# Peptides against a protein of PDB entry 3ZOQ, part 3

Target 1, 223 residues: chain A of PDB entry 3ZOQ
Amino acid sequence: QLLQDSWWNQLKEEFEKPYYQELREMLKREYAEQTIYPDSRDIFNALHYTSYDDVKVVILGQDPYHGPGQAQGLSFSVKPGVKQPPSLKNIFLELQQDIGCSIPNHGSLVSWAKQGVLLLNTVLTVRRGQANSHKGKGWERLTDRIIDVLSERERPVIFILWGRHAQMKKERIDTSKHFIIESTHPSPFSARNGFFGSRPFSRANAYLEKMGEAPIDWCIKDL

## One batch from the design tools (peptide; aimed at target 1 Q62 K83 H185 P188)

Design b1_p27_7_s2 (made by RFdiffusion4, then SolubleMPNN; from b1_p27_7, 16 letters changed)
Fold by OpenDDE base, seed 1:
Structure b1_p27_7_s2 (fold): chain B 223 residues (1-223), chain A 27 residues (1-27)
Amino acid sequence: as target 1 above (223 residues)
Amino acid sequence: SAAAAAAAAAEEARLEALQLAAEAAAE
């Protein structure tokens, strides 16, 4: 499946580079020989749902959930019918405390993506039960480029960076143009050390309003 | 069966624990 034109224009040169070709060949073998998540058709869902021009907010994750039926190509998001992982539950708890949204009965963040929230993992595939198994295989170079081209965009973007891994990308973001919201990770091990009470959702919307843009409806409807 | 359900639940819990451990590196 091809990317949207806006992303293709930004990334087409990457796909011709040797690193990406090697990544592609690796992935072909992995999907043939291993159980890999997400489904190969869902790898680029973040870019499919949110065009380059439509990006308002970026939320960075590490790599996809590695359990059956979980990953849907969007950071922190799980397919409907899948129980919410602990970190996602904490995201919804903060959402509730921040702006009063009800906790949804599912974990799909597709509604955010459709509104311009790029839910990007730095690594876009994973082996079942083996977190970070595809680290260092080329995804990081591509996703760094995604961050770079967004940073280069004149229209401001809001980057929400939870935890040290995401915050390591701050050096790639032009903070003279773009806004960064940082806190500890929503993980149960770190959420009480700064994530809870960080109010990333209302803060993001405040920035959007300052830019004269429509805010994100962060509240997620039950399915 | 109850045994199969218990095994599935245990595997789910194991995978969740692995995810939490992986996320610790991102904290």
Scores: peptide ipSAE 0.480, ipTM 0.864, DockQ to the pose 0.848
OpenDDE base, seeds 2, 3, 4, 5: peptide ipSAE 0.126, 0.468, 0.095, 0.141; ipTM 0.739, 0.862, 0.595, 0.742; seed 4 fails the geometry check

Design b1_p27_7_s4 (made by RFdiffusion4, then SolubleMPNN; from b1_p27_7, 15 letters changed)
Fold by OpenDDE base, seed 2:
Structure b1_p27_7_s4 (fold): chain B 223 residues (1-223), chain A 27 residues (1-27)
Amino acid sequence: as target 1 above (223 residues)
Amino acid sequence: SAAAAAAEAEEREKLEAEELAAEAAAE
């Protein structure tokens, strides 16, 4: 079985569809012929760490980091020992200003994922050194379905949508049930235009508390 | 809208450049 039971029940029909079979065949060729990130075993880490039922917060990314050893199947997250990319550094700066967390000595967001933060990229693979190289190959249809089944869930979800690409998914979210936190992207190019000072972490926790759920411990411990 | 699509494209391009810079710094 590829996924946990809770996700499998939601997505099993997608995996049987022609588009996904074509995507899989494409990926088999790509992984055989080129260096693709993340490792094939890590593609669905976001779903592995955070079950469908345990999702409290969703943070949408574009596609995986395309450098060696960086991507670990979680949006914005990098493996321990990897230098924090600028956007991730800014995420931690906002985290510090928002709720007082120290800047961690690594860039792994696994601790968020384990608490119910679905760190989902819209595209789940990339060629080495070629950003968005797997855009339009079928991942977007699957990840749209992930958003859809979460939107259809009775238990509310908080969607954090940084930047315009993520915000394009807002139309798929039932705002009568779910909450949306929007700002500019944490990229150095856009962070000063609204991301800094947006306080997404405290706002997310405020919504969780309002719903009677445990807040996320956003502070990341050093390794 | 066309304006929204253009803004999204510009943001994506900037993000791609950032990722390339991060990779270069890691090597």
Scores: peptide ipSAE 0.050, ipTM 0.724, DockQ to the pose 0.061
OpenDDE base, seeds 1, 3, 4, 5: peptide ipSAE 0.009, 0.031, 0.030, 0.032; ipTM 0.405, 0.688, 0.694, 0.695; seed 3 fails the geometry check

## One batch from the design tools (peptide; made by RFdiffusion4, then SolubleMPNN; aimed at target 1 Y65 H66; its pose is not in this set)

Design b1_p28_1_s2
Fold by OpenDDE base, seed 5:
Parts: structure tokens; sequence; C-alpha cells
Structure b1_p28_1_s2 (fold): chain B 223 residues (1-223), chain A 28 residues (1-28)
């Protein structure tokens, strides 16, 4: 699927670079020889749902869920009908405590993406059952460029950086223009150490309102 | 995956243990 024109204009030079061509050839082999997630048509769903110009908030993830039917090309999000992963459950618990949203009966964050929440993983593919199996294969260079072009944008962006992996990207973000919300990761291993009570949703909306932008409707309807 | 979160939790636990050890040493 072709990227929206706004992302193409920002990323076209990356797609011509050798690293991306090598990544593409690797992915062709991987999808042919192994079970790879998400579906090849869904790899760039974050960019499909949220144009470069429409980005209001960025939520960084690591890599896709590696179980059947889970990954849909959006960080932390799972396809409808899929059991909510532990980190996503904690995200919804914090959402409920922060702004009073009901916990949805599904794990799809597409409604956020459609409102300008870029749900970006740093690595966009994974082998079935093998977390980080596509780490260091070229995705990080592309996704770093995505962060860079957003950082270079004049219109402010809110970056939500959960955990150290996401927080390592802070050095690429112009904090004179952009707002950063940091906490521990929503994983059960770290959520009690600062994610719970961090109130990222209300804080993001407060910043959007300060900038004269429409807030995000973070509440997700049941299906 | 939650691997980064696991690593973060382990590092936080180690730091907490180190602080507790330092406090115990200062109190001895």
Amino acid sequence: as target 1 above (223 residues)
Amino acid sequence: ADLAAIAEAAAAAAAAAARAAAEAAAAA
C-alpha cells in the first residue's frame, strides 16, 4: 500500500537508501519462508491512519506482538477479538483512572490513530513467537527518521515515552518545540514503578488545549 | 515485546538494592 502523500514527502529519500532496499529484500524472504507479523499489508498502518501533518501525539513501542492475529501495525494495539495483552490492559487501567474511560471489550487503538495518535513501533515486523527477531535489520533507521522529521516539524508534537527503550529516543526530539511525557513502561514488570498514576492522557490533552488544538477522545467504544 | 520493560524493572530493582545496601552501610 502506498503511504499518504505527506509521509511520502518526508520519507521518500529513506526508501531509496541501500539499508531500506536490503530491509525490503530481507522482509520478502521472511514473509515467504516464515510466519511474520503483522500481515505485510499492515506494516505501515500507523502511517496510513495518521498522516505526517495530522500527528498530534506519538506513542512509541518496541516491536509488534508475535502471536497469531495480534499485531495490526499499531504500537500496543491488537485486532478486535484478540485477548488484550498485559501491557494494553494496564494502559486501559491507567486510562480509566486518568480520565474515567470505560475499559473496552477489545484492544484496537485505531480510533486513537484516526485522531492523530501515531502508534509507532521502532521495529515494524517480527517472526512468530520470536520477540525482537527483526531488531537491527534496518527498521530502527527508518523509525528514527520518522522521529527526526516530526521533531523538525514546526507544529508541536507530544511524545509519550513509556520505559527506557522509548526514552532513549528523547535525544532526537527538540524539547524546545515538542512536549514529552515520560514514565515507566505499562508492562506488569514496571507499571507499578511509575506508569500507574502518570496520567499521560489528561496531560496530553492539557497540552493540546494549551496549543489551541482539539484534544484526543481517548475513550474507546465497545464493538 | 515487553523485554525492555523487563530490563528496566531489573535495573530498578538493582538500584533499589544498591541504595538499601548503602543506607545499611552508612548506619553501621
Scores: peptide ipSAE 0.038, ipTM 0.593, DockQ to the pose 0.078
OpenDDE base, seeds 1, 2, 3, 4: peptide ipSAE 0.035, 0.037, 0.038, 0.035; ipTM 0.591, 0.589, 0.595, 0.533

Design b1_p28_4_s2
Fold by OpenDDE base, seed 1:
Structure b1_p28_4_s2 (fold): chain B 223 residues (1-223), chain A 28 residues (1-28)
Amino acid sequence: as target 1 above (223 residues)
Amino acid sequence: EEEEEEKRREEERRRREEEERRLALDQA
């Protein structure tokens, strides 16, 4: 079985569809002929760390980091020992300003994932040094389905949508049931235009509390 | 990739494609 039972029940039909078979065959060639990130075992890490039922918050990314050792199958997250990318640094700056967390000495967001923060990229693979190289290859259809099945879930979800690409997914989210936190992207090019001071972490926790759910411990411990 | 870097690259590509189309039209 490719996924945990909770996700498998929601997504099993997608994996049988022609688009996913074509994507799979493409990926087999790509991984054989090119350096692809993340590792093939890490592609679905977002779904491995956060079950369908355990999703409290969704943070949408675009595609994985395309540098060596960076991507770990979680949006915005990097493996320990990897230099924090600019956007991730800004995420931690906002985290510090929002709720007083210290900036961690690493960039792994696995602790969020384990608490029910689905760190989903819309595209789950990338060629080394080639951002968006796997855009339009079928991942978006699968990840759209992930958003759809979460939108259909009775228990509310909080969607954090940074920047226009993520905000384009808002049309798939039942806003009568789910909460959306929108701002500009944490990128250095956009963060000053509304990401900083957006307080997504405290706002997410405030919604969780209203729902009677445990808040996320957003503070990341040093390794 | 950071969304704003992609956006800039897309805008630069669009500008180049528009310029190439304009050059092709001026040569016709």
Scores: peptide ipSAE 0.025, ipTM 0.512, DockQ to the pose 0.041
OpenDDE base, seeds 2, 3, 4, 5: peptide ipSAE 0.023, 0.025, 0.025, 0.023; ipTM 0.514, 0.519, 0.528, 0.505; seed 5 fails the geometry check

Design b1_p28_4_s3
Fold by OpenDDE base, seed 5:
Structure b1_p28_4_s3 (fold): chain B 223 residues (1-223), chain A 28 residues (1-28)
Amino acid sequence: as target 1 above (223 residues)
Amino acid sequence: EEEERRRKEEEERRREEEERRLKELDDA
C-alpha cells in the first residue's frame, strides 16, 4: 500500500526488513484463504487520514473489529450503518459528559482522523470471528515503530492510552516532550473503574491550546 | 532471576487474558 510521503519517510526502512516481508506474505495468504478485516485497502487508513506531521493526538486500540462491515482501519471506529460496539458507545457517553457533544447516529471516527487524531490499532488485521488472531505476526513491531517515530518528533503529541494494552506503550513515549492521558478502557468491564469522568477530550484540547495548536472538534455530526 | 522471569510471564499472560476479554465484549 502507498503511504503518504511523511509516513513513508519515517517507515520505509521497516518495509524492507524481513519481519515485514514475512508479515506481508502471511497477509497475502490470509486474505486469499480466509475473510480478513479490514479490507486490504483500508489496513493503513489511520496513516492515510492523518499524516505524520499532522498527528496531534494518538488513540491506541488493540486490533480491528472482526465482524462483517465493521472495521475501517481506525481504532474504535465502525463504518456508517454498523451498530456501535459497547466500547464505542461508552466513548460517546464520556464525550457527552466531558464536553456536551450529542451521541452520533453512527460510529465513524473519520472526522477525528481528518483533524489529526491518529486512530491506531497495534495489530492492523484480524480474521473474521477471531479476535486478536493476527497478534504476534509482525504488526506490533511496525506499530511500535510508529509510536517511536512520533515520540522522536519535536512537535508534541498527546497520547490517549485507554487500558493496560495501550498503557504498556508508555515506556516508548518521551514524556518530557509528549503528553499522556491514561484511564481504564472504555469497555463495559472497565469503564466504571476510571474511564467515565476521565475527560480525555477536554484534557487533550487543553494541552493543544497550551501548545498553541487548534483544538480538536470532537463532536461528530449525524449522517 | 528465574522467579522474576516467571512473574513477568504470568503478568503478561494475565494482561493478554484481560485484553482478550475486553475485545470479546466489544465484538459481541
Scores: peptide ipSAE 0.128, ipTM 0.720, DockQ to the pose 0.360
OpenDDE base, seeds 1, 2, 3, 4: peptide ipSAE 0.125, 0.090, 0.085, 0.099; ipTM 0.715, 0.686, 0.688, 0.694; seed 2 fails the geometry check

Design b1_p28_6_s1
Fold by OpenDDE base, seed 5:
Structure b1_p28_6_s1 (fold): chain B 223 residues (1-223), chain A 28 residues (1-28)
Amino acid sequence: as target 1 above (223 residues)
Amino acid sequence: EEEEERRRREEEERERELEAQLLADTYA
């Protein structure tokens, strides 16, 4: 996939490395032999919607949804018409409690991405019905580099780190420049232990305002 | 510290597996 120039400049060296070439060859086989999500054209949607320079907020996920028609290349997001997964429902519940947004009738977070919210999974592909099936295949090295180049950016970024998996990336973030918002994961298994009431959306906007940047319109319109 | 980190990783993996299972059950 062709990336925006700003991301290409940051990541071009990674694409020449053996690990990425091996990943690419693996993916070619996987997409040919099995049902892989998201669509191959949607793998880098997070980078397509949000350029390197336009990133204001990062929300890290693990890997794509593994059901038919769900994944759209954005963490936590599902295509319109797809039933909202439990974690996403909880995200919208917290959004409502935090800043009063209505719960949308769909699960697409594209409007966030277009405003500078990088909805990045650490692993960008998955086999149908097999969660984490592409873990340890090379994606993590690329996505770690994405975090690194954002950390190195002079213009501050807000990292929203839900759950332990995302929080493990904190060591790669220069907290002298960048802001971290941490809580438990929005999953039904952990949301009541700190995600609910964490108010990540208002807190993110408060930091953006302090930096003299436009806040994110987190409210999602119905389709 | 290494043991605590191992434990944390194991708990994280368990949480992710549970979430994945919940998602699978929801859409099965």
Scores: peptide ipSAE 0.058, ipTM 0.703, DockQ to the pose 0.524
OpenDDE base, seeds 1, 2, 3, 4: peptide ipSAE 0.040, 0.030, 0.030, 0.028; ipTM 0.685, 0.610, 0.581, 0.613; seeds 1, 4 fail the geometry check

Design b1_p28_6_s3
Fold by OpenDDE base, seed 4:
Structure b1_p28_6_s3 (fold): chain B 223 residues (1-223), chain A 28 residues (1-28)
Amino acid sequence: as target 1 above (223 residues)
Amino acid sequence: EEEEEEERRRREEEEEKLAAELEAQTYA
């Protein structure tokens, strides 16, 4: 896929590396032989909606939703018309409690992405019905590089790290320049242990305002 | 204390795996 110039400049060297070539060959086979999510054209949607220079906030996910029609290449986000997954429902509950937004009638987070919220999964593809099926195939190396180049950026970034998987990436983030918002995962299993009441949206906006940047309009309009 | 933190970490990692499974169960 063709990336925006800002991301291409940061990642071009990765695409020439053997690991990425092997990943591409694996993906060609997987998409030919299996049902893979998201659509191949949507794999890099997080980078398509949010340029390297426009990143204000990063929200890390694990891998795409593995149900039919769910994944749209953005962490936690589902296509319009898709039932909101439990974690996403909890995200919207916290959004409502944090800053008073209404719960939207859909689960698309594209409006966040367009405002500079990089909705990045660490693994960018998955087999239908098989969570983490593309774990350890090369995506993590690319997405680690994405985190690294953001960490190296002079302009500060806010990293929202929900749960342990995301928090493991904290070691790659220069906390002298960048802000971290950590809590338990929004999953029904973990949300009551710290995610609820963590107020990540208002805290992110408070950091943005402190940096002299426009806050994110986190409220999502109905479709 | 370190052992309790490791146990907590393992539990959180398991919960996140279970979360990924739960989020697609409605479509399985």
Scores: peptide ipSAE 0.400, ipTM 0.838, DockQ to the pose 0.606
OpenDDE base, seeds 1, 2, 3, 5: peptide ipSAE 0.381, 0.379, 0.385, 0.389; ipTM 0.836, 0.834, 0.841, 0.838; seed 2 fails the geometry check

Design b1_p28_6_s4
Fold by OpenDDE base, seed 4:
Structure b1_p28_6_s4 (fold): chain B 223 residues (1-223), chain A 28 residues (1-28)
Amino acid sequence: as target 1 above (223 residues)
Amino acid sequence: MEEEEERRKREEEERRKEEARLLAETYA
């Protein structure tokens, strides 16, 4: 099966639907004909690293980085050895100011994913050099379902929604059960308008503690 | 330079073919 059992039980019906089959066929052509990111094996890395039951925090991204070697199937994250993109640099600056973490020498957020931070993009693939090239092709329907099944979960989730695109998903989240942390996007275009000083990491941990859960170790070690 | 560009193109093509195969297997 495509996903681990916890996610498969939640999403298996989606993979049988026509829209997903069409998406699959589109992706087969795209990967055959041009450079697509991430690597095909990494498309569902967010779900591979963080099981449905283990999700504590969700950080929504838009679509993967479209440069060589960058995308690793996790929102905002880049493979080790890759220069940190501007938004990610700002995330680490806020992390430092919020809870005192050192800025890591790499951009991999895998350590967050392994702790229950679902690093989900709403679109899971992209053409090289063409941001949003796979927008409206079916991924959003699947990722909406991912948000829905998390919203339906009894155990609370913390959703970190940076920027308008992510915040549009708030309507799918049962705010009577789940916690929302909103700010402007970490992009250089918006970070000074509310992202900096928003302290999403300490706020997320405060919610986790209130729920009786272990906080996330947000600090990332150098490689 | 021409040989290096041709090599790079061939490597990219083979990568794409492999990704397509892997995708087909993953979504089978």
Scores: peptide ipSAE 0.063, ipTM 0.652, DockQ to the pose 0.019
OpenDDE base, seeds 1, 2, 3, 5: peptide ipSAE 0.043, 0.018, 0.038, 0.022; ipTM 0.632, 0.411, 0.581, 0.392

Design b1_p28_7_s2
Fold by OpenDDE base, seed 3:
Structure b1_p28_7_s2 (fold): chain B 223 residues (1-223), chain A 28 residues (1-28)
Amino acid sequence: as target 1 above (223 residues)
Amino acid sequence: EKEEEEEKKKKEEEEKKREELERLAGEY
């Protein structure tokens, strides 16, 4: 899959490494033999919508939704017409409480991605009905490199780290340059333990304003 | 210090169990 020039310059060396070639050969077999999500054209949507230079905020997810038609290649995001998953519903509840946005009638976060919110999963593919089925296959090494090159960037980035899996990436982030917003995961199982009331959206915008950057319009319009 | 480390460890174990339950329930 062709990446934009800004990401290609940062990641080209990774694509030549044996681990990535092995990952690609694995993925070719998986897509041929099984139902894999997202669509193969959507795997790198996070990098397609948000260039390396345009990244303002990063929101880390684990792996794609494993249900039919759900995964959009963006963390937490679902395609239009798909029922909002429980965690995404809680994200919109916090968004409403934090900054007064209405709850949208769809679950697409593409409007965030287009504004510089990198919606990155650490694993970029999954088998139908099998959560984390592509864990430990090489995606984590690539996505760790994505975090590393963003951490190395002089222009500050805001990392929103929901739950333990995302927070484990904090060690890769230069906190002298970059800002971190941490809370529990938006899942129904964890949201009441710190996600609700964490106000990640207003806090992210406050950092952007302090840096002299345009804030994110987090409010999502109905389709 | 030891109590804070134990409380932190307990909280991390509870969060891990919740993430596992979420994965098993298929509720993302």
Scores: peptide ipSAE 0.083, ipTM 0.666, DockQ to the pose 0.253
OpenDDE base, seeds 1, 2, 4, 5: peptide ipSAE 0.056, 0.064, 0.059, 0.070; ipTM 0.594, 0.611, 0.602, 0.613; seeds 1, 2, 5 fail the geometry check

## One batch from the design tools (peptide; aimed at target 1 A131 N132)

Design b1_p29_2_s3 (made by RFdiffusion4, then SolubleMPNN; its pose is not in this set)
Fold by OpenDDE base, seed 2:
Structure b1_p29_2_s3 (fold): chain B 223 residues (1-223), chain A 29 residues (1-29)
Amino acid sequence: as target 1 above (223 residues)
Amino acid sequence: DEEEEEERRRREEEEERRERERLAADQAL
């Protein structure tokens, strides 16, 4: 079984569809012929760390980091020992300004994922040095279905949508049940236009508390 | 040349990674 039971029950039918089989065969060739990120075993890490039932918050990314050793199957997250990318540095600056967390000495967001923060990219693989190289190959159809089954869930979810690409997914979210936190992207090109001061972490926790749920500990310890 | 040796090592590590991933991708997808 490719996914844990909670996700498999929601997504099993997608893996049997022609589009996914075509994507799979493409990716098998890509991993054999090219340097693809993340490691193939890490592709579904967002779904491995956060069960369908345990999802409290969703943070949408575009595609994985395309540099060596960076991607670990979680949006915005990098493996320990890797230099923090500019967008991730800005996320930690906002985290510090919002709720007073220290800037961690690493870029791993696994502690968020383990608390129910689904760190989902819309595209789950990339070629080395080639951002969006696997765009339009079938991942978006699977990740749209992930958003759909979360939107259909009775228990509310908080969607954090940074920038236009993530915000285009708002049409799939039942805003009568689910909460949306929107701002500009944490990228250096957009962060000063509304990401900084957006306070997504405290706002997410305020919704969780209102729902009678445990808040997220967003503060990341040094390694 | 130390830079040429580092580049050779990086290429070898990438080739070994592609070989591992060729085998792993079938099970991971």
Scores: peptide ipSAE 0.456, ipTM 0.855, DockQ to the pose 0.020
OpenDDE base, seeds 1, 3, 4, 5: peptide ipSAE 0.452, 0.449, 0.442, 0.298; ipTM 0.856, 0.852, 0.852, 0.775; seeds 1, 4 fail the geometry check

Design b1_p29_5_s1 (made by RFdiffusion4, then SolubleMPNN; its pose is not in this set)
Fold by OpenDDE base, seed 1:
Structure b1_p29_5_s1 (fold): chain B 223 residues (1-223), chain A 29 residues (1-29)
Amino acid sequence: as target 1 above (223 residues)
Amino acid sequence: AEAARRAAEEAARAAAEAARAAALRERYS
């Protein structure tokens, strides 16, 4: 699937590399033989909604939701009409406490993506019911490159890194140029250990304002 | 033979459970 020109220019060399060709062949088999999420047309939605040049904030996830109809190619996001997963519910609770946003009646974060919030998973596909089933198959190399090219960008980016998995990517980020917001993961297992009260949304906007950029409207309208 | 089969099935279940637990810890750490 064709990417926007801005991302294509940054990533085109990756798609020609053997690892990505092997990944692609694997994915062809997986989508043919298994139930894979998200839909193959939605794999790169994060890059489709947020161009390389328009990225203001990055929120890293691990891999897509593995239930039917959930994943839409955006980290933590679920399609409208889908029950909000526990981590997403906690994200909205923190959003409410941080900046006063109402809890939306859906879990789609597309409005964030359209404003320059890159909702990137490190692994972009998953088998139904099998979390991390596509770990170590090549996605991590591509998504590492995405982080790298953003780190190399002159205009600063804000990286929101929830939990250890996301925080492991900090070594790839030029912290002299880019801003990092770290806390525990929004999962019910970890949210009370630092995610709640971390105020990532207001902090992100504070950085954007210091940069002379428009803040993100984090509040999500009901559908 | 039947005992060996049952033991193998139990080991497979335990391995699957351990893998799920590891995945959960990784996702939610």
Scores: peptide ipSAE 0.044, ipTM 0.521, DockQ to the pose 0.388
OpenDDE base, seeds 2, 3, 4, 5: peptide ipSAE 0.106, 0.059, 0.086, 0.032; ipTM 0.693, 0.680, 0.685, 0.581; seeds 2, 3, 4, 5 fail the geometry check

Design b1_p29_5_s3 (made by RFdiffusion4, then SolubleMPNN; its pose is not in this set)
Fold by OpenDDE base, seed 5:
Structure b1_p29_5_s3 (fold): chain B 223 residues (1-223), chain A 29 residues (1-29)
Amino acid sequence: as target 1 above (223 residues)
Amino acid sequence: DAAAAAAAAEAAAAAAAAAEEAALKAEFS
């Protein structure tokens, strides 16, 4: 599927670069020879659901879930019917404590994406059962460019950076224009060290309101 | 120091995320 025109205009030069062509050829082999997640049609779902101009908030993840049927091309999100991973459960616990949302009966964050929450992983593919298997293959260069073009945008963006991996991208963000919300990662091993009580959802909405933007409806309805 | 503690916590979080995903794989495989 072709990217929306707004993203294509921002990223077309990247797709012509050797690194991306090498990545593409690697991915062709990987999808042919291995079980790769997400489905190839879902790799760019974050960009499909949220146009360049519609981005209000960015939530950075590392790489997709590597279990069957889990990854849907959105950071932290799982397909309906998939058990919520512990980190996602903690995200919903913080959501409940922050703004009073009920915990949804599914783990799909598509409703956020449709409202302008770019759910971007820094690496967009993974081999089944092999976390970080596509690390250092070119995705990081593309996703760095995604961050860069958002940072270059005049209309402010809110970056939610959970954990050190996401926070390493802070150097690419023009903090004179954009807002950053940082905490520890929602993982059970780090959530109690600062993620819980960080109130990223209300803080994001407070920034949106200050900008004259419509807030995100973070509350997810049951399916 | 705080940086070392943060690095250790993040390493643990990353390992936990991998284990989480592996457990989920086993559940849904």
Scores: peptide ipSAE 0.025, ipTM 0.555, DockQ to the pose 0.041
OpenDDE base, seeds 1, 2, 3, 4: peptide ipSAE 0.010, 0.024, 0.008, 0.021; ipTM 0.436, 0.561, 0.390, 0.581

Design b1_p29_5_s4 (made by RFdiffusion4, then SolubleMPNN; its pose is not in this set)
Fold by OpenDDE base, seed 1:
Structure b1_p29_5_s4 (fold): chain B 223 residues (1-223), chain A 29 residues (1-29)
Amino acid sequence: as target 1 above (223 residues)
Amino acid sequence: DREREEEERRRREEEERERRLEELRKKYS
């Protein structure tokens, strides 16, 4: 099947809807005619690494990195051997200042995903060199449903919402049940206006501890 | 010239960084 059981049970009805079928047909053409990222087998990596029931934290991104070899289906994450993008560098700088983690020699956030950090982009594909080229093609409806089913989950979730685009999803989150951590985006254009010093990692762990959950080990080891 | 020496140092450090990254790519891609 397309997804693991826990996500399939939540999303199976979406995959039968016309919008998703149209999206799928569009993607078939795009992957055949152009260079699309990530690799088609990696599109749903966020859901593969983090089951519906295991989600503790959600970090929302916009769309995948559009350079060669960068995107691996996880928001803000890059494959090993890829230069850390500016936003990711700032994420690691804040991580260091927040909880004392060393800056890793790679940009893979897979260790977060395996601990229950859902690294979700709202748009899951992109054309090479063309940021947001797959915006408005149907991904947003699916990823909105992902947010909705998490909001409906009984066990609380922590949503980390960096910047305006992610924060627009707050209307879909039951804030009486779930926790929200908001700041400006880690981009060099906005990081100094509120991202730095926002301490999202320690704050997320504080919420997890309050819930009686194991905290996330945010520190990433060198490879 | 101190500026030239700093630029050459930065260039060498960046080249070494890129070599290390390429080694990681080969190992984990």
Scores: peptide ipSAE 0.020, ipTM 0.395, DockQ to the pose 0.028
OpenDDE base, seeds 2, 3, 4, 5: peptide ipSAE 0.015, 0.018, 0.016, 0.012; ipTM 0.356, 0.388, 0.311, 0.366; seed 4 fails the geometry check

